Peptides against a protein of PDB entry 6UG1. Designs and how they scored, part 3

Target 1, 304 residues: chain A of PDB entry 6UG1
Amino acid sequence: SNEERKRRKYFHMLYLVCLMVHGFIRNEWINSKRLSRKLSNLVPEKVFELLHPQKDEELPLRSTRKLLDGLKKCMELWQKHWKITKKYDNVGLYMRTWKEIEMSANNKRKFKTLKRSDFLRAVSKGHGDPDISVQGFVAMLRACNVNARLIMSCQPPDFTNMKIDTSLNGNNAYKDMVKYPIFWCEVWDKFSKKWITVDPVNLKTIEQVRLHSKLAPKGVACCERNMLRYVIAYDRKYGCRDVTRRYAQWMNSKVRKRRITKDDFGEKWFRKVITALHHRKRTKIDDYEDQYFFQRDESEGIPD
Target 2, 301 residues: chain A of PDB entry 6UG1 as posed
Amino acid sequence: SNEERKRRKYFHMLYLVCLMVHGFIRNEWINSKRLSRKLSNLVPEKVFELLHPQKDEELPLRSTRKLLDGLKKCMELWQKHWKITKKYDNEGLYMRTWKEIEMSANNKRKFKTLKRSDFLRAVSKGHGDPDISVQGFVAMLRACNVNARLIMSCQPPDFTNMKIDTSLNAYKDMVKYPIFWCEVWDKFSKKWITVDPVNLKTIEQVRLHSKLAPKGVACCERNMLRYVIAYDRKYGCRDVTRRYAQWMNSKVRKRRITKDDFGEKWFRKVITALHHRKRTKIDDYEDQYFFRRDESEGIPD

## One batch from the design tools (peptide; made by RFdiffusion4, then SolubleMPNN)

Design b1_p8_2_s4 (from b1_p8_2, 3 letters changed)
Fold by OpenDDE base, seed 3:
Structure b1_p8_2_s4 (fold): chain B 304 residues (1-304), chain A 8 residues (1-8)
Amino acid sequence: as target 1 above (304 residues)
Amino acid sequence: SLLPDPEE
């Protein structure tokens, strides 16, 4: 019905705000001074020097290579620190079906909300789910004075799916779900004037994304619970930015059709949500990023 | 004024 379509859009918007606020809260928690002091001790001086290379005036690419080597060593140090990777409770922050939402509304399941103290203890001990591990890795880089962003791929229920029953049948449902991350890291490269993508936990990869990312979900089974639609960046200064354009090859032709921003009302609403979560002044880094997004929109072209 | 990021 038309009413059910309106209900699913409204519930998608509410769920998206809750996810974006969750990312904002986790970004505050990883700025903990107590956690920072503990995590900085995991990084030897020689690795710190690689994270902060001098500018090579002859070949800026040499400085970028040192930074990449520093980030690789930080991933190796993080793997040694992280002792226990827990499975997600149910589907974690992956996408729920409409049937699962209806069943969850009827069952007052107390979401075990992790408290700030429990989060800080989990990161400090190296015990938790993959999301806590990524968030702790971002905290370690920030403790080393690296401009590291927490990235969140927000997974609200698909308001474009109008099927009554949206149950997912599959023996490998968990394996396919966790194949691609929901949280990752970006690091500013001051030499190339670009963001470096870092997945320290899932794919254990470092990327300089041009047109495609390995973190973008591929295949039907993986996309059932992980649709790349709302990739939100949270920086150390409480900035909030939509960075979906970096990871979406087909932003205009495919991704936009599955976003609330497909119409003017949804675009204006989503801009208000981003603005409410953006607590810093604009910087020249934002200008370089917006220029990159513009070039990516021009290179994709208008969808047929 | 665009605040220069101290990482420039």
Scores: peptide ipSAE 0.023, ipTM 0.630, DockQ to the pose 0.019
Fold by OpenDDE base, seed 1:
Structure b1_p8_2_s4 (fold): chain B 304 residues (1-304), chain A 8 residues (1-8)
Amino acid sequence: as target 1 above (304 residues)
Amino acid sequence: SLLPDPEE
């Protein structure tokens, strides 16, 4: 019905705000001075120097290569620190079906909200789910004075799915679900004026995204619980930006059709949510990023 | 004075 379409759109919006607020809160927690002091001790001086290379005026690419090598070594150090990767409770922050949402509303499932103290202890011990591990990795880079931002792929229920029963086949569901991350890191490369993508936990990869990312879900089974629609960046200064354009090869043709921003009302609403979570002034880094997104929109062209 | 971020 038209009413059910309106209900699903409204619930998608509410759920998206809750996810974006969760990302904001986790981004505050990883700025903990207590955590920073502990995590800085994991990074040897030689690795710190690679993270902060001098600008090579002759070939700026040499400085980028040093930064990439420093980030690789940080990823290796993080693997040594992280002792226990816990499975997600149920589906974690991956996408739920409409049926799962209805069933969860009836069951007063005590969402054990992880307290700030428990999070800081989990990161400090190296014991937690993959999301806590990525968030801790971002905290370690920030402790080394690297401009690292937390990336969250927000997975609200698909308001474009009008099926009554959206039950997923159970057995392969977890492996396919966790094949691609929900959280990752980006690091500012001041030499190339670009964001470097770092997945320290899942794919264990560093990439300089041009047209496509390895982190973008591929295949039907992986996309059932992980649809690339709302990739939100949270920086060390409490900035909040939509960076979906970086990771979406087909933003205009495919991804936009699955976003609340497909219509003018949804676009204006989503801009208000981003603005409410963006607690810093605009910087020259934002200008370089917006220029890159513009070039990516021109290169994709208008969808047929 | 907000020190300019050395990354800008």
Scores: peptide ipSAE 0.024, ipTM 0.634, DockQ to the pose 0.018
Fold by OpenDDE base, seed 4:
Structure b1_p8_2_s4 (fold): chain B 304 residues (1-304), chain A 8 residues (1-8)
Amino acid sequence: as target 1 above (304 residues)
Amino acid sequence: SLLPDPEE
């Protein structure tokens, strides 16, 4: 019905705000001075120096290579720190079906919201789910004065799916779900004027995204609970930016159709949500990023 | 000390 379409759109918007606020709160928690002091001690001086290379004026790529090597070593150090990767309770922050949402509304299942103290303890001990691990990795990089962003792929329910029964079939649903991350890291490369993508936990990869990312879900089964639609970046200065364009190969032709921003009302609304979560002034880093997004929009072209 | 902006 038209009413069910309106209900699903509204619930998608509400859920998206809740996810984006969750990312914001986690981004504040990883700025903890107590956590920073503990995590900085995990990084040896030689690795810190690689994270902060001098600018090679002859070949800026040499400086980028040092940074990439430093980030690789940080991932290795992080794997040594992280003792217990817990499975997600149910689906974590992956996309729920409409049926699962309706069932969860009927079942007063208190989301066990992890408290800040419990989060900081989990990160400090190296015990938690993959999301806590990624968030802790971002905290470690920030403790080393790296301009690291927390990235969140927000998974609100698909308001474009009008099927009544949206039950997902299959014994491998968890493996397919966790094949691609929901949280990752970006690191500013001041030499190339680009964000470096770092997945320290799931794919254990570092990439310089040009046209496509390894973190973008591929295959039907993986996309059922992980649809690339809202990739939100949270920086150390409480900036909030939509970085979906980086990770979406087909932003205009495919991704936009599944976003609330497909219409002017949704675009204006989503911009208000981003603005409400963006607590810093604009910088030249934002200009370079916007220029990159523009070039990516031109390169994709207008879908026929 | 305010950490210098990473753009410098």
Scores: peptide ipSAE 0.024, ipTM 0.652, DockQ to the pose 0.017
Fold by OpenDDE base, seed 2:
Structure b1_p8_2_s4 (fold): chain B 304 residues (1-304), chain A 8 residues (1-8)
Amino acid sequence: as target 1 above (304 residues)
Amino acid sequence: SLLPDPEE
């Protein structure tokens, strides 16, 4: 019905705000001074020097290569720190079906919200789910004075799916779900004027994204619970930015159709949500990023 | 005064 379409659109919007607020809160928690002091001790001086290379005036690419090597070593150090990767409780923050939402509304299963103290303890001990691990990795980089963003791929229920039964049948559903991350890191490369993508936990990869990322879900089974639609960046200064364009190869043709921003009302609404979560002034880094997104929109073209 | 980010 038209009413069910409206209900699903509204619930998608509400769920998206809750996810974006969750990302904001986690971004605040990883700025903990107590956590920072503990995590900085994991990074030896030689690795810190690689994270902060001098500008090579002859070949700026040499400085970028040092930064990339420093980030690789940080991923190795993080793996040594992280002792226990817990499975997600149910589907974690991956996308739920409409049936699962309705069943969860009937089952008053209190979402065990992790408290800030429990989060800080989990990161400090290296015991937690993959999301806590990524968030802790961002905290470690920030503790080393690296401009590291927490990236969250927000997975609200698909309001474009109008099926009554949306149950996902399959024994491998968890493996397919966790094949791609929903949290990762970006690091600012001041030499190339670009964001470097870092997945320290799932794919254990570092990318300089041009047209596509390895972190973008591929295949039907993986996309059932992880649709790249709302990739939100949270920086150390409480900036909040939509960075979906970086990771979406087909933003205009494919991704936009599954976003609330497919219409002017949804775009204006989503911009208000971003603005409400953006607590810093604009910087030159934002200008370089917006220029990159513009060039990517021009290069994709308008979908025929 | 938040010092300008040394990365500008």
Scores: peptide ipSAE 0.023, ipTM 0.631, DockQ to the pose 0.018

Design b1_p8_3_s1 (from b1_p8_3 with E5D D7S)
Fold by OpenDDE base, seed 4:
Structure b1_p8_3_s1 (fold): chain B 304 residues (1-304), chain A 8 residues (1-8)
Amino acid sequence: as target 1 above (304 residues)
Amino acid sequence: SLLPDFSE
C-alpha cells in the first residue's frame, strides 16, 4: 500500500538518523584523552616517524609510501593488541529485514547499549566486536596525531524493498554478512591530497580508492545485509561528511535509487542531518575531497 | 606539542 511505503520510508529515515548519531557518539568516545595516552604507547617511535614523513619535494609519492608503510605497521601492531574478536550479537549494525524489524518491535529486547566506560575498557584490553576494534584503531591513529576518520556504512532497512516477507535464507548468512565491513578508517594523505582507506580488521587492507573500493560489497548474498548507500565520515574535529561517492562506483546509476536522497525532499532532509552532525568549519581538505567527488561524478556520467 | 594545523 501507499501507507506501507510511507511507513518504510519514515522508518528508514529514523533508523538512518539513529545510526548516524551512533557513529557520532563513537567518534566522540574514541577522542578520549585517557584512551589516547594508552594507545599512543602501542606505537614505537620508528612507526610514528613513518606516520609523519617529511615532504619529499622531488617525489611526493615517497612521502605517501612512508605513510602507507607506517599505516601497515600500525595494522600489525593493532592485530597484536587485539586479543578477542567477538562475534556480533545477532546482526550487529548490519541491515535488518522488515520482518526482523517488525518482530523486534514486538520483542522488547533492550538493545544492550555499550556504555562509554565499557567501550573504553574494551578497546584498552583489545576485547570486542569488529566495530569496536576498528573504532579503537582510529583512536590509536588519532593518538599518534594522524588525521584519521571513522567511516561508517549506515545500513538502514531498504525502503525500496516492498516485499512483505523479506526473510533471508541460508546458514552462511553470518559469513556473508561479515565479509565486508561496516566500519573502517580513512587517513588524510597531505602529500597526494587524498584520503587513504584502511580496513584494519576485516579485509586487513590499505587502498587508495580511485574508481572502486575492495570494501564495497559484491555479490547478492553479501549485499543482503550490507548495501553501500550511506558512507559517513567522522573526523577528530567532529566533522561529518557523506563520503559514499568514494566507495560507490555506480553512485548515479544504482546507489542514488536506494537512498533517501533520490528526491529533493530526501536530499534536503539528509543535508540537514549531516549539518546537525557537522561541528567544525570547512577546510581545504574538504575542498580537495569535494573536487574528487565532482571528478568521480563526471567520470561516471549520467546513466542512460 | 601543538596539534599541527591541518590548514595546509
Scores: peptide ipSAE 0.013, ipTM 0.534, DockQ to the pose 0.017
Fold by OpenDDE base, seed 1:
Structure b1_p8_3_s1 (fold): chain B 304 residues (1-304), chain A 8 residues (1-8)
Amino acid sequence: as target 1 above (304 residues)
Amino acid sequence: SLLPDFSE
């Protein structure tokens, strides 16, 4: 019905705000001075120097290569620090079906809300789920004075799915779900004027995204609980930016159709949510990023 | 310590 379409759209919007606020809160917790002091001690001086290379005026690419090597070594150090990767409770922050949402409203499921103190302890011990591990990795890079963003792929329920029963069948549902991350890192490369993508936990990869990312979910089974629609970046100064364009090869043709921003009302609403979570002034880094997104929109073209 | 400005 038209009413059910409106209800699902509204619930998608509410759920998206809750996810974006969760990302904002975790980004604040990453900025803990207590955590920063502990995590800086994990990075040897030689690795710190690689993270902060001098500008090579002859070949700026040499400086980028040093930064990439430093980030690789940080990823290896993080693997040594992280002792226990816990499975997610149920589906974690992956996408729920409409049926799962309706059933969860009836069941007073005690969502064990992780307290800030428990999060800081988990990161400090190296014990937690993959999301806590990625968030801790971002905290370690920030402790080393690296301009690292927390990236969150927000997974609200699909308001474009009008099926009554959306039950997901299959024993492999967890493996397919966790094949791609929900949280990752971006690091600013001041030499190339680009964001470097770092997945320290899931794919254990570093990439300089041009047209496509390895982190973008591929295949039906993986996309059931992980649809790339809202990739939100949280920086150390409490900036909040939509960076979906980086990771979406087909932003205009495919991804936009699954976003609330497909219509003018949804676009205006989503801009208000981003603005409410963006607590810093604009910088030249934002200008370079917006220029890159513009070039990516021109290169994709208008969908037929 | 002032977090270094993201100013270039």
Scores: peptide ipSAE 0.009, ipTM 0.539, DockQ to the pose 0.019
Fold by OpenDDE base, seed 5:
Structure b1_p8_3_s1 (fold): chain B 304 residues (1-304), chain A 8 residues (1-8)
Amino acid sequence: as target 1 above (304 residues)
Amino acid sequence: SLLPDFSE
């Protein structure tokens, strides 16, 4: 019905805001001075120097290579720190079906929200789910004065799915759900003027995204609970930016159709949400990023 | 107050 379409759109919007606020809160928690002091001690001086290379005026790529090597060593150090990876409770922050939402609305399930103190303890001990692990890795890089962003792929329910029964094919194994991350890291490369993508936990990869990312979900089973639509970046200065364009190969042709921003109302609304979560002034880094997104939009073309 | 009004 038209009313069910409106209801699903509204619920998608509400759920998206809740997810984006969750990312904002986690980004604040990883700025903890107490956590920073503990995590900086995990990084030897030689690795710190690689994270802060001098600018090579002859070949700026040498400086980027040192930074990449420093980030690789930080991932290795993080693996040594992290002792216990917990499974998600149910689906974690992966996408729920409409049926699961309806069934959950009837059940007063107290979502056990992790307290800030428990989060900081989990990160400090190296005990938690993959999201806590990624968030802790971002905290470690920030403790080393690296300009690291927390990235969140927000998974609100698919408002474009108008099927009554949205049950997943019963064989969607936990392995297919967690094949791709929901949280990852970006690091600013001041030499190349680009964001470096870092997944320290799931795929254990570092990439300089040009046209496609390894972190973008592929295959039907993986996309059932992880649909790349809203990739939000949270920086150390409480900036909030939509970086979906980096990770979406087909933003205009495919991804936009699954976003609330497919119409002017939804775009204006989503801009208000981003603005409400963006607590810093614009910087030259934002200009370089927007230029990159513009070039990516031109290169994709207008969908027919 | 700063959250977008969802009432539309």
Scores: peptide ipSAE 0.022, ipTM 0.715, DockQ to the pose 0.410
Fold by OpenDDE base, seed 3:
Structure b1_p8_3_s1 (fold): chain B 304 residues (1-304), chain A 8 residues (1-8)
Amino acid sequence: as target 1 above (304 residues)
Amino acid sequence: SLLPDFSE
């Protein structure tokens, strides 16, 4: 019905706000001065120097290579720190079906929200789910004065799915779900004027995204609970930016059709949400990023 | 304020 379509859009928008606020709160928690002091001690001086290379005036790429090597060593140090990767409770922050939402509304199961103290303890001990691990890695890089962003792929229910029964086949559901991350890191490369993508936990990869990312979900089974639609970046100064364009190869042709921003009402609303979560002034880094997004929109073209 | 007003 038209009513069910309106209801699904409403629940999608509400769920998206809750996810984006969750990312904002986690980004605040990883700025903890107490946690920063503990995590800086995991990074030896030689690795810190690689994270802060001098500018090579002859070949700026040499400075980028040092930064990439420093980030690789930080991932290795993080793997040594992290002792226990817990499975997600149920589906974690991956996409729920409409049936699962209806069943959850009937079951007054309080979402066990991790307290700030428990989060800080989990990161400090190296015990937690993959999301806590990525968030802790971003905290470690920030403790080393690296301009690292927390990235969140927000997974609200698919309002474009109008099927009544949205039950998923259970057998490989968890393995396919966790094949691609929900949280990752970006690091600002001041030499190339680009963001470097870092997945320290899931794929254990560092990439400079040009046209596509390894972190973008591929295949039907993986996309059932992880649809790339809302990739939100949270920086150390409480900036909030939509960076979906970086990771979406087909933003205009495919991804936009699955976003609330497909119409003017949804675009205006989503801009209000981003603005409410963006607590810093614009910088030259934002100008370079917007220029990159513009070039990516031009290079994709208009969908046929 | 952040909830969509669907009354319009």
Scores: peptide ipSAE 0.029, ipTM 0.710, DockQ to the pose 0.676

Design b1_p8_3_s2 (from b1_p8_3, 3 letters changed)
Fold by OpenDDE base, seed 2:
Structure b1_p8_3_s2 (fold): chain B 304 residues (1-304), chain A 8 residues (1-8)
Amino acid sequence: as target 1 above (304 residues)
Amino acid sequence: SLLPPYEE
């Protein structure tokens, strides 16, 4: 019905706000001074020097290569720190079906909300799910004065799916779900004027995204619970930015159709949500990023 | 302590 379409659209919007607020809260928690002091001690001086290379005026690419090597070594140090990777409770922050949402509304399953103290203890011990591990890695880089963003791929239920039963059938559902991350890191490269993508936990990869990312879900089974639609960046200064354009190869042709921002009402609403979560002034880094997104939109074109 | 500014 038209009513069910409206209900699913509004529920998607509410769920998206809750996810974006969750990312904002986790981004605040990883700024903990107590956690920062503990995590900085995991990074040797030689690795800190690689994270802060001097500008090579002859070949700026040499400075970027040092930063990339420093980030690789930080991933290795993080793997040594992280002792226990817990499975997600059910589907974690991956996408739920409409049936799962209705069943969860009827079954008052208390979502055990992790408290700030429990999160800080989990990161500090190296015991937690992959999301806690990524968030802790961002905290370690921030403790080393690296301009590191927490990235969240927000997975609200698909309001474009109008099926009554949206149950997912499959024995490998968990493996396919966790094949791609929901949380990752970006690091500012002041030499190339670009964000470096870092997945320290899942794919254990560092990339300089041009047209496509390795973190973008591929294949039907992986996309059932992880649809690239809302990739939100949270910086140390409580900046909040939509960075979906970086990771979406087909933003205009495919991704936009699955976003609330497909219409002017949804775009204006989503801009208000971003603005409400953005607590810093604009910087030249934002100008370079917006220029990169503009060039990516021109290069994709408008789908006919 | 204020965190040092990011280099741009």
Scores: peptide ipSAE 0.295, ipTM 0.859, DockQ to the pose 0.019
Fold by OpenDDE base, seed 5:
Structure b1_p8_3_s2 (fold): chain B 304 residues (1-304), chain A 8 residues (1-8)
Amino acid sequence: as target 1 above (304 residues)
Amino acid sequence: SLLPPYEE
């Protein structure tokens, strides 16, 4: 019905805000001064120097290579720190079906909300789910004065799916779900004027995204619980930015149709949510990023 | 110590 379409759109909007607020809260928690002091001690001086290379005026690419090597070493150090990767409780922050949402409303399951103290202890011990691990990795880079963003791929229920039963085939569902991350890191390269993508936990990869990312879900089974629609970046200064354009090859042709921002009302609403979560002034880094997004929109063109 | 501002 038209009513059920409106209900699903509204519930998608509420769920998206809850996810974006969750990302904001986790981004505040990883700014903990106590955690920062502990995590900085994991990074030896030689790796810190690689993270902060001098600018090579002859060949800026040499400085970028040192930063990439420093980030690779930080991933290796993080793997040594992290002792226990827990499975997600149920589906974690991956996309739920409409049926699972209805069943969860009926089942008064006490969602054990992780407290700030428990999160800081989990990161500090190296015991937690993959999302806690990525968030802790961002905290370690921030402790080393690296301009590291927490990236969250927000997975609200698909308001474009109008099926009554949206049950997924169970057997391989977890393996396909966790194939691609929900959380990752971006690091500012001041030499190339670009964001470097870092997945320290899932794919264990560093990428300089040009047209497509390895972190973008591929294949039907993987896309059932992980649709790239709302990739939100949270920085140390409480900046909040939509960076979906970086990771979406087909933003205009495919991704936009599955976003709330497909219409003017949704665009204006989503901009208000971003603005409410964005607590810093604009910088030249934002100008370089917006220029890159503009070039990507021009290069994709308007879908025929 | 105040963390230095990020270089742009």
Scores: peptide ipSAE 0.290, ipTM 0.856, DockQ to the pose 0.018
Fold by OpenDDE base, seed 3:
Structure b1_p8_3_s2 (fold): chain B 304 residues (1-304), chain A 8 residues (1-8)
Amino acid sequence: as target 1 above (304 residues)
Amino acid sequence: SLLPPYEE
């Protein structure tokens, strides 16, 4: 019905705000001064020097290579720190079906929300789910004065799915779900004027994204609970930016059709949500990023 | 100590 379409659109919007606020709160928690002091001690001086290379005036790419080597060593140090990766409770923050949402509304299951104290303890001990691990890695890089963003791929229910039953059948549903991350890191490269993508936990990869990322979900089974639609970046200064364009190869042709921003009302609403979560002034880093997004929109073209 | 500003 038209009513069910309106209900699913409204519930998608509400759920998206709750996810974006969750990312904002986790980004505040990883700025903890107590946590920063503990995590900086995991990084030896030689690795700190690689994270802060001098500018090579002859070949700026040599400076970028040192930074990449520093980030690789930080991932190795993080793997040594992290002792226990817990499975997600149910689906974690991956996408729920409409049937799962309806069943959860009937069952008043109090989600045990992790408190700030328990989060800081989990990161400090190296015991938690993959999301806590990624968030802790971003905290470690920030403790080393690296310009590191927390990235969240927000997974609200698909308001474009109008099927009555949206149950997912499959024995490997958890493996397919966790094949791609929903949290990762970006690091600013001041030499190339680009964001470096870092997944320290899931794919254990570092990328300089040009046209596509390895972090973008591929295949039907993986996309059932992880649809690339809302990739939100949270920086140390409480900046909030939509960085979906970096990771979406087909933003205009495919991704936009699955976003609330497909219409003018949804675009204006989503801009208000981003603005409400953005607590810093604009910088030249934002100008370089917007220029990159513009070039990516021109290069994709308008879908026929 | 205030962490130094990020270089642009």
Scores: peptide ipSAE 0.291, ipTM 0.855, DockQ to the pose 0.018
Fold by OpenDDE base, seed 4:
Formats: sequence, C-alpha cells, structure tokens
Structure b1_p8_3_s2 (fold): chain B 304 residues (1-304), chain A 8 residues (1-8)
Amino acid sequence: as target 1 above (304 residues)
Amino acid sequence: SLLPPYEE
C-alpha cells in the first residue's frame, strides 16, 4: 500500500538518524584523552616519523609512500594489540530485513548498547567486535596526530524493498554479511590532497580510491545486509560528511535510487541531518574533497 | 598538550 511505503520511508529515515548519531557518539568516544595516551604508546618513534614525513618537493609521491608505509605498520601493530575479535551479536549494524524489524519490535530485545567505559576498556584490552576494533584503530592514529576519520556505512532497512517476506535464506549469511566492513578509516594525505582508505580489520587493506573501492560490497548475497548507500565520515573535530561518492562507482545510476536523497524532500532532510552532526568550520581539505566528488560525478555522467 | 591543527 501507499501507507506501507510511507511507513517504510519514515522508519528508514529514523533508523538512518539513529545510525548516524551512533557513529557520532563513537567518534566522540575515540577522542578520549585517556585512550589516546594508551594507544600512542603502541606506535614506536620510527613509525611515527613515517606517519609525519617531510614534504618531498621533488617527488611528493615519496612522502605519500612513507605515509602509506607508516599506515601499513600501524595496521600490523594494531593486529598485535587486538587479541580477540568477537562475532557480532546477531547482525550488528548490518542491514536488517523488514520482517526482522517487525519481529524485533514485538520482542523487547534491548539493544545492549555498550557504555563509554566498557568501550574504552574493550579498545584498551584489544577485545571486541570488528567495529570496536576499527574505532580503536582510528583512535590510535588520532593519538599519533594523524588526520584520521571514522567511516561508517549506514545500513538502514531498504525502503525500496516492498516485499512482505524478506527472509534471507542461507547457511553462509553471516560470512557473506561480514565479507565487507561497516566501519573503516580514512587518512588525509596532505601531499596528494586525497583521503587514503584504510580497512585495518576486515580486508586489511590500504587503498587510494580513484573510481571504485575494494570495500564496496559486490555480489547479491553480500549486498543483502550491506548496501553502500550512506558512507559517513566523522573527523576528530566533529566534522560529519557524506563520502558515499568516493565508494560508489554508480552513484547517479544505482545508489541514488536507494537513498532518501532521491527526491528533493529527502535531500533537504538529509542535509539537515548532516548539518546537525557537523560541528566544525569548513577547511581547504573539504574543498579538495568536494572537487574530487565533482570530478567523480562528471566522470560517471548522467545514466542513460 | 593541544594537538596541533591538521595541515591542509
């Protein structure tokens, strides 16, 4: 019905705000001064120097290569720190079906929201789910004065899916779900004027995204619980930016159709949500990023 | 110590 379509759209919007606020709160928690002091001690001076290379005036790419090597070593150090990767409870922050949402509304299953103290303890001990691990990695880089963003791929229920039964039949549903991350890191490269993508936990990869990312879900089974639609970046200064364009190859042709921003009402609403979560002034880094997004929109073209 | 501003 038209009512069910409206209900699913509004529930998607509410769920998206809750996810974006969750990312904002986790981004605040990883700014903990107590955690920062502990995590900085994991990074030896030689690795810190690689994270802060001098500008090579002859070949800026040499400076970028040092930064990338520093980030690789940080990822290796993080793997040594992280003792226990827990499985997600149920589906974690991956996309739920409409049936699972309806069943969860009937069952007062308290989301066991991890408290700030428990989160900080989990990161400090190296015990937690992959999301906590990624968030802790971002905290370690921030402790080393690296311009590291927490990235969250927000997975609200698909309001475009009007099927009644959306039960996911599959023995490998968890493996397919966790094949791609929900949280990752971006690091500003001041030499190339680009964000470097870092997945320290899932794919254990560092990439300079041009047209597509390895972190973008591929295949039907993986996309059932992880649809790339809302990739939100949270920086140390409480900046909040939509960076979906970086990771979406087909933003205009495919991704936009599955976003609330497909219509003017949804676009205006989503901009208000971003603005409410964005607590810093614009910087030249934002200008370089917006230029990159513009070039990516032009290069994709208008879908035929 | 205040962490220095990020370089742009």
Scores: peptide ipSAE 0.293, ipTM 0.857, DockQ to the pose 0.018

